# Ledger of designs, part 154: peptides against a protein of PDB entry 5HOI

Target 1, 351 residues: chain A of PDB entry 5HOI
Amino acid sequence: FRYMPFSPAGTPFGFTDRRYLTMNEVGYVSTVKNSEQYSITVSFFDVGRFREYHFEDLFGYDLCFLNEKGTLFGQSKTGQIQYRPHDSIHSNWTKIIPLQAGERITSVAATPVRVIVGTSLGYFRSFNQFGVPFAVEKTSPIVALTAQNYRVFSVHYSQFHGLSYSLSELGTSSKRYYKRECPLPMSLPNINSDMKKDANLDYYNFNPMGIKSLFFSSYGDPCIFGSDNTLLLLSKWRSPEESKWLPILDSNMEIWKMSGGKETTDIHVWPLALAYDTLNCILVKGKHIWPEFPLPLPSEMEIRMPVFVKSKLLEENKAILNKKNEIGADTEAEEGEEDKEIQIPVSMAAE

## One batch from the design tools (peptide; made by RFdiffusion4, then SolubleMPNN)

Design b1_p18_2_s4 (from b1_p18_2 with E8K L11A E12K R15E)
Fold by OpenDDE base, seed 4:
Structure b1_p18_2_s4 (fold): chain B 351 residues (1-351), chain A 18 residues (1-18)
Amino acid sequence: as target 1 above (351 residues)
Amino acid sequence: SKIEETRKEIAKYVEEKE
């Protein structure tokens, strides 16, 4: 196993000179290799609210986090981080994170009020938005970070314990834990099944945890989207005994339903954000499971618990067709049978 | 809705592939 730099919804270069460093509901950050340097572009979905900007990257930033106020960049090996406000009012700042021999920055996160750096040795470093340090904490090795306001969702990996997560709040004086290194019930990539396609191997080498993204919902619930293409939401995290991960969307199942039950092995969801009951995502079509260039417009999917298996739905549809044929009734497709999925009101996840 | 647009986009892509 190797600790790789992780950014939310980041893509590999593959066979190209370009990739997405990160993307979410705000926009997308791309980098292009130009000989020994990189050109970074920060693009936004709301072109009326924000102006696209670019700069030359001489450091080879391999970590990124985008928010509504700025972009955090990081270099996993050197420990350099840079924060770039989207506005010209606030200055850019750069800092070097001290790294031990073999230590890597594995993830970075930024909110309008906090900057977080996680490392392969489990150093959790917190800063304000101006790069003033608050604390350094030693945790289990950090593999992914996201943050919203003062809250941080961290994913940890141990060779002995697998995946764990923490949910914390970074106050001015102290860190509060809501969850501390609790087991994360996310499936790791199945190397043996997925290795049949070179494209999946390239992605696995880029992201060995298979975490496509992690974010907070609009309600402030931690969300994670793994290699199984299932969106997990942490419900009732304020109540330690009641807190649970909810599989709120099987995106492969949803794509399959939306297709009318056809083969959809070349269509994939790439997660951006969860707003209320709607997953904002990119529909990825073709060979790769990640978005290529140009980036498609964001799509929306309704969250639904994965209650149905494809085989069962096909059997039910055959049974319905057989009954319709026995009754001699015209094949008006009653649109209404799709409504039997247990929608989890996202409001119940936030309480 | 954008959800319905997503459904139409998926359906169309699959139909164009058959």
Scores: peptide ipSAE 0.596, ipTM 0.952, DockQ to the pose 0.691
Fold by OpenDDE base, seed 1:
Structure b1_p18_2_s4 (fold): chain B 351 residues (1-351), chain A 18 residues (1-18)
Amino acid sequence: as target 1 above (351 residues)
Amino acid sequence: SKIEETRKEIAKYVEEKE
């Protein structure tokens, strides 16, 4: 197993000189190889609220986290991190994270009040927004991080225990755990099934965990989107005994339904954020499962529990069509079968 | 809605391949 730098919704270079370092509901960060250097651009979806900016990267930043106030960059091998506010009022700052031999920064996250660095050895480092350190904690190896306000969602990996997660709050004086290294019921990428297409091998080499993104919902619930293209939401995380992962969207199933049940193996969801009951995403069309350049406009999908299996729906629809043909009834297809989807009550997510 | 626009975009893309 190889620890790779993870950023939310980051894309590989593939055969190109450019990639997205990260993207979310705020915007997207791209990097372009220019000989021995990189050019980074921070772009925004709300062009009226934010001004696009760019800079030359001599360090080769391979980690990124974008929020409403700034962008955190990291270099996985050297331990360099840089925070760049979007405004010109606050100064940029740079810091070197001390790394042991063979240690890598695997993920970084930033909120308006916290900076978090996770490593392949399981060092969890917390800072304020000015890069002043709070603490260093030793955990299981960190493979992904996201944060909202004072809350941190961390994903850990062990060769013996697989994936686990933690949910913590970084107060001023102490770290509180709501969840601490609990099992994460997410499937790892299946090398033998998924790697039949060369395009999937390139993505697997970039992201061996298959975590396309992780974020907090608008209600502050941890969300994760894996290689199975299922959005998982951690419900009831305030109640340790009631907390559960909800599969709130099978995006492959949803694309298939939206197509009218046609072949959709070359359409993929790329997750950005969850706002209320709506997944903000990029629709990816063609060979690659990740967005290329230029970035399409964000699309929206309604969250729904994946209650139905595609094969069963196809069999039921064939059986209904065969019965209609036997009865000779030109009865218009009543829209009434779409209503059988169990919508997750918004209340079930937010508790 | 943007959800309906997404549905139309998917449907159109699949129809253009047939």
Scores: peptide ipSAE 0.598, ipTM 0.953, DockQ to the pose 0.692
Fold by OpenDDE base, seed 5:
Structure b1_p18_2_s4 (fold): chain B 351 residues (1-351), chain A 18 residues (1-18)
Amino acid sequence: as target 1 above (351 residues)
Amino acid sequence: SKIEETRKEIAKYVEEKE
């Protein structure tokens, strides 16, 4: 296993010179290879609120986190981080994170009040928005980070224990844990089944955990979107005994429903944010499971508990069709290729 | 709504493949 740099909704280069470093509800950060250099562009969905900006990257930033006040960049191997405020009033700052031999920055996060750096050795480093350090903590190896205000959602990986998560609050004097290295019930990518499609191999080499994104909801609940295309929300996290992960959207099932039950294996959700009961996302069409260039406009999906199993619905619809054909057997069997449009029962389209 | 626009976009994309 190799620890790779993770950024929320980041994409691989694939066969191109371009990729998204990160994207969320605020905007998207792209990088373009220019020989040995990179050109980074920070773009926004609300063009009236923010001005797009670009700069030359001589360091090869492979980590990024975008918020409403600025963009944090990181270089996984060198330990360099840079914070760029969107407003020209505030100065950019750069810092080198000390790394041990073989250590990598695996994820970075930034809020208007905190900067967080996580590493492959499980060093959790916290800073204020000006890059002043608060603390260094040793945890299990960090594979992903997100943050909202003072709260941090961290994902950890152990070869022995698999995925775990922590939820913490970074006060001025101390870190408070709401959850500390608890089991994360997210499926890892099944390398043997998914590798049969060459297009997926590049993605799993880029992101071996299959975490497409993680964020906080508008209510401040931790959300994670894995390789199974299921959105998980951590409910009741303030009550240790009542805390549970809710599968609040099966995006493959939702796309299938929205298509009228047609084949949708080449349509994928790319998650951006959860606002109330609505997932903001990019619809990805074609062979790749990640968005290409240009970025499509964001789409919206309603969150719904996955009550229906596609396989059961397909079996029930086949059984209904077979019963109709047994009753209708007196009229001539014209050999029309029955493109069996699997009608979604009207009762399931109204829920 | 943007949800209904998303549904129309998915439906259109599937119809254009048939």
Scores: peptide ipSAE 0.598, ipTM 0.952, DockQ to the pose 0.672
Fold by OpenDDE base, seed 3:
Structure b1_p18_2_s4 (fold): chain B 351 residues (1-351), chain A 18 residues (1-18)
Amino acid sequence: as target 1 above (351 residues)
Amino acid sequence: SKIEETRKEIAKYVEEKE
């Protein structure tokens, strides 16, 4: 097994001089190899909100994370990281992460308030948005990271235990765990069955865990999309005993249904984000399971889970709160109610 | 809806192969 640099929805070069470093609901980051240099472009889906920008990369960044405020870059071997705000008001910053012999940065994540670096030796490094360090923790080897606000979803790999995950919150003084190195019920790529197609071998060599992407939903639930093209959502993660992974979309089955039950072996979902009940994705058509150039417009797929219940419960809770405010009840809004997981009635979770 | 546009895009792509 070899630890490879992972970025959410990143693509291999394949036989080309270009690839996507990362993509999500905000946009996509591409790199083009030009001799010994790279040209990086940060593109956005909302062209009215953001301006596309490019720069020359002399370091060969192989790690990337895009958010609404900036882009984090990393070089897996040298330990160099760079944060680039999308605005011209905030300055770019660069830092070298100290790496041991044979250690690699395996994943990076950035929010407007945190930067996270994970390594092949299990070093978890946290920073603020300005690159000021908070802490270093040693965990099981990190293979993937994503983050939203102060929350971090990390995937770990051990040769003895397989895949595990952690869900943590990075406060100012301490790291809180909601989940700590719990088993991740995701299927690994099957080398023997899938390697008959050269295109699958190239992708496996780029991403041996088969994790196409991981993200937080619009409701703050951890999501992961594996090589089996199934979207898993971590439900009830605030309740350690009730927390479970839910297969909320089999994308191959959904494509098959949308086709009217025809052959769809050359159509694939490439996940971007989960917004409410809708998976934002790229439809990939043809030989490769990953997007080529130019990037198609994002497509939308409905998930099977009654997330409609979560949106309705949010609207009902907002309507109840607004009615309480109109009635002039001085119910101190305990700061703790916004962070309560909306309990979906058991009857609606079984359909 | 964009979901229905996605359905139409998939259906069209499969019909063009037959």
Scores: peptide ipSAE 0.597, ipTM 0.954, DockQ to the pose 0.479

Design b1_p18_3_s1 (from b1_p18_3, 7 letters changed)
Fold by OpenDDE base, seed 4:
Structure b1_p18_3_s1 (fold): chain B 351 residues (1-351), chain A 18 residues (1-18)
Amino acid sequence: as target 1 above (351 residues)
Amino acid sequence: EDDELYEQVKAALEKRAA
């Protein structure tokens, strides 16, 4: 097994000179190989809120994480990271992560308040948004990272134990674990079935774990989308004993339904984000399971969340918005009400 | 055929989002 650099919804070059370094609900980062250099473009879906920008990459960044405030880049072999705010008011910064012999940066994540670097040896490095280090922790080998605000979802791999995950919060003084290296019940790519198509071989060489993406939902629940095209959501993660992974969407089954029951090999779902009860995704056409160029407009795929959760969450969000409007500007709204866990009803575990 | 099926699936997604 080789640890490969992972970025959320990143694509391989394949037979082309271009790929997506990452994509999510904010936008997409592309890189084009030009001889020994790369040209990176950071593009956004909300063109009214953000301006597309590009730069020349002399380092060959192979890791990327996009958020609403900036883009984190990383070079897996050299340990170089760069944070580029979208706003020109804030300065770019660059840092070298010290790597041991054979160590690679395997994943990076960035929020408006934290930068996280994970390595093939399981070094978890945390920084603030300005690249000031907080801590270095030794974990199991990190294969994927995502982060939202202060929360970090990490996926780990051991040759002996397979996939595990952690969910942690990076406070100012300490790291809190909600989950620590717990088993991740995600299906690994089936080499024997999926590798028969040359088009899939390139993807699995790029991403041996088959993790197409991982993100936090709009409610702050860890989500992972594997090679089986099933969206898993971690529910009840605040309760260690009640926490469970829920298969909230089989995207192959949804394509099958929308096709009128036709088996298709040339339509694929590429995950971007989970917003409320919809998977924001790219509907991919063609032999490759990943989007090519140009990127299609995102599509929304409704998850099998019970209809009652949507209505209740809309009512609760309206109630929270109304309370925030009735309580004048000066009260520090207690952090407690935004932390309402999506209670997925028991009936969905049986369908 | 695959093109028509893609457009069918895309149109089905667009109708659910509307």
Scores: peptide ipSAE 0.477, ipTM 0.917, DockQ to the pose 0.519
Fold by OpenDDE base, seed 3:
Structure b1_p18_3_s1 (fold): chain B 351 residues (1-351), chain A 18 residues (1-18)
Amino acid sequence: as target 1 above (351 residues)
Amino acid sequence: EDDELYEQVKAALEKRAA
């Protein structure tokens, strides 16, 4: 297994000279290869509140986290991090994170009050917004981070235990755990089954965990969006015994409903954020599961607990077809009906 | 076809957010 740099909703280069380093509800950060250099652009969805800016990157930043106050950049191999406030009133700062031989920064997160760095050896490093260090903690290997205010959601990976998660609060005096390296019930990408689609190989080489994004909801609940295109929300995390992951959206099922039951391989949901009861996302067209350039406008998708499994609808439709064939046994059944679109019941299409 | 389906899904999302 190879630890890769993770950023929320980051995209691979693929066969292009450009990619998104990160995107969320605030905006999107792109990088373009220019010989041995990179040009980074920080763009915003609210163009009235924020001004787009760009700079030359001589370091090859492969980690990014965007918030309402600034952008954190990181270089996974060198350990260099840079914070760039959006407002010119505050100065940029750069720091080198000390890395051991073979250690990588795997994820970075930034809030208006905290900077967090996670590594492939499980070093969790915390800083204030000015890059002053608070602590270094040893955890299981970190593969993804997000943060909101003082709260941090971390995903860990062990070859022996698979995926785990932690939820912590970085106060002024101490780190509090709400959850500490608890099992994460997210399916890993099945390299052997999903690799039949060549278009996804580049993505899984870029992101072996298949975590498209992780964020906090507007209510401060940890969310994760995996390779199965299911949005998981951590409910009741304040109560250790009652805490559970809820599958609050199957985006493949929602696309299938909105299409009238058509199977498509060329429409994808790319997650940005969860705002109240809607997933803010990019609706992607094409073979690649990630957005290309230019970035489409964000869409809102209402969250719904997936109560219907597509397999049950397929079984019910097969049972209806078999009953029709048992009643119609005297008429030449034209062989061509197996490819008929699964009719979505009007009750499910209106929901 | 895929273009029309994409615009249909996009228009369905836009109508629910309005």
Scores: peptide ipSAE 0.470, ipTM 0.911, DockQ to the pose 0.703
Fold by OpenDDE base, seed 5:
Structure b1_p18_3_s1 (fold): chain B 351 residues (1-351), chain A 18 residues (1-18)
Amino acid sequence: as target 1 above (351 residues)
Amino acid sequence: EDDELYEQVKAALEKRAA
């Protein structure tokens, strides 16, 4: 296993000279390789509120976090970070994070009030929006970060314990934990099953944890979207004993329903944000599970607790077919083709 | 086929958001 730089909804280069460094509900950050340099573009979905901007990157930023006030960039190997406000009134700032031998910045996050840096050795570094440091804490190795206002959702990885998460509040004087390195019930990528598809191998080399994105909902609940394409929401996190992960969307099941029960390998959900009861996402076409260029317009997918697993629907459809065959025993069984498209019951398409 | 299926799924999402 190698700790790789993680950014929310970031994409690999693949065979191209370009990738998305990050994307969310605010916009998307792209980088294009130009010889030894990179050209970075910060684009927005609300073109009336924000102006697109670009700059030349001489450092090769491989970490990014976008918010409503600015963009944080990071270089995983050198420890350089840069914050660029969207408004030209505020100055850009650059800082070098001290890294030990072999240490990498694995994730960065920024809110209008906080900057967070996480490392492969589990150094958690907090700053204000001007890059003034608050504290350094030693945690388990950090693999992903997101933040909203003063709250931080961190994902940790240990070879012995697998995935864990923390939820913390970064006050002015102290860090408060709501959750501290609790088990994260997210499935890791199954390398053995997915290795047969070259397109997935490139993604898992880029993102070994299969965390497509993590964000806070509009209600301030931690959300994570893994390689299983299930959106998990942390419910009741204010009550330590009542807190639980809820699978609030199976995006593979939703695609399967909307396709009329067709199996597809060439339609994928790429998560951006959770707004109220809808997942803001990119509907991706093709073999790659990540969006290519140009970026499609975002789509909204209603969150539904996955009550029905595909296996149960298949069993119920088989049971309905078997009951029809038991009642219809008098009419000639024409040997007609076994490839009967699994009709989704109209009632399940309307709910 | 895959193109038509993509447009079908996209159109289904657009109709649910409206």
Scores: peptide ipSAE 0.472, ipTM 0.912, DockQ to the pose 0.715
Fold by OpenDDE base, seed 1:
Structure b1_p18_3_s1 (fold): chain B 351 residues (1-351), chain A 18 residues (1-18)
Amino acid sequence: as target 1 above (351 residues)
Amino acid sequence: EDDELYEQVKAALEKRAA
């Protein structure tokens, strides 16, 4: 196994001189090789809200995270990071992350209030939006990061335990864990079956974990989209005993339905973000599972759980309803306005 | 064929979002 730099929805160069460093609901960051240099462009879907900008990259940034306020860049080998606000009123800043021999930055994340750096040795480094460090924590090797506001979703890899995840909140004084290195029920890419196509081998070499993207939903739930093209959402993460990964979309099944039941290998879903009930994505045409240039307009795909999981959720919901009916507790507990997690409607389980 | 299928899938997504 080789640790590779991961960015949400980042694409390989393949046989081209250009790739996407990252993309999400805000926009997309592209890089073009120009001899020993790179030209980076930060583009936005809302052209009325944001102005596209570009710059020359002398460092070869291979890590990127885009948010509504700026773009974080990183160089996996040198440990250089740069934050570029979209607004020219705010100054860019650069920092060198100290790396041990053979250590790599494997992922970076940035919110309007936090910057996070994860490494192949499991160093978790936190900063404010101005690059002021808060802490350094040693975790299991980090392979992917995303963040929303103060919350961080981290994916870890162990050769012995496989994939795990953490969900944490980076307050001003302390880090809180909601989940700490819990098993992540995501399948790793199957090298022997999936690699029969050269296009899949190139992607695997770029992203050995097969994590196409990870993000927080609009409701603040951790989401991950793996090589199986299934969107997993972490439900009930505030309740440690009730927390579970829900397969809320099989994108291959949705493509199959929309195609009229035709099997295709040349249409792919590339995940950007999860809104309320829709996956914002790029519908990719061609042999490569990732978008090429020019980037197609984003599409919205309604979330639909696989039928096999719908039956289990119906059984679980019936079991919960039966337990509530046996406990005749008329306690009208005032539903305080706590951030309601996505309750997958029982109706979506019945179709 | 693949082009028509892509446009069919794209049009199906657009109709569900409206």
Scores: peptide ipSAE 0.478, ipTM 0.916, DockQ to the pose 0.567

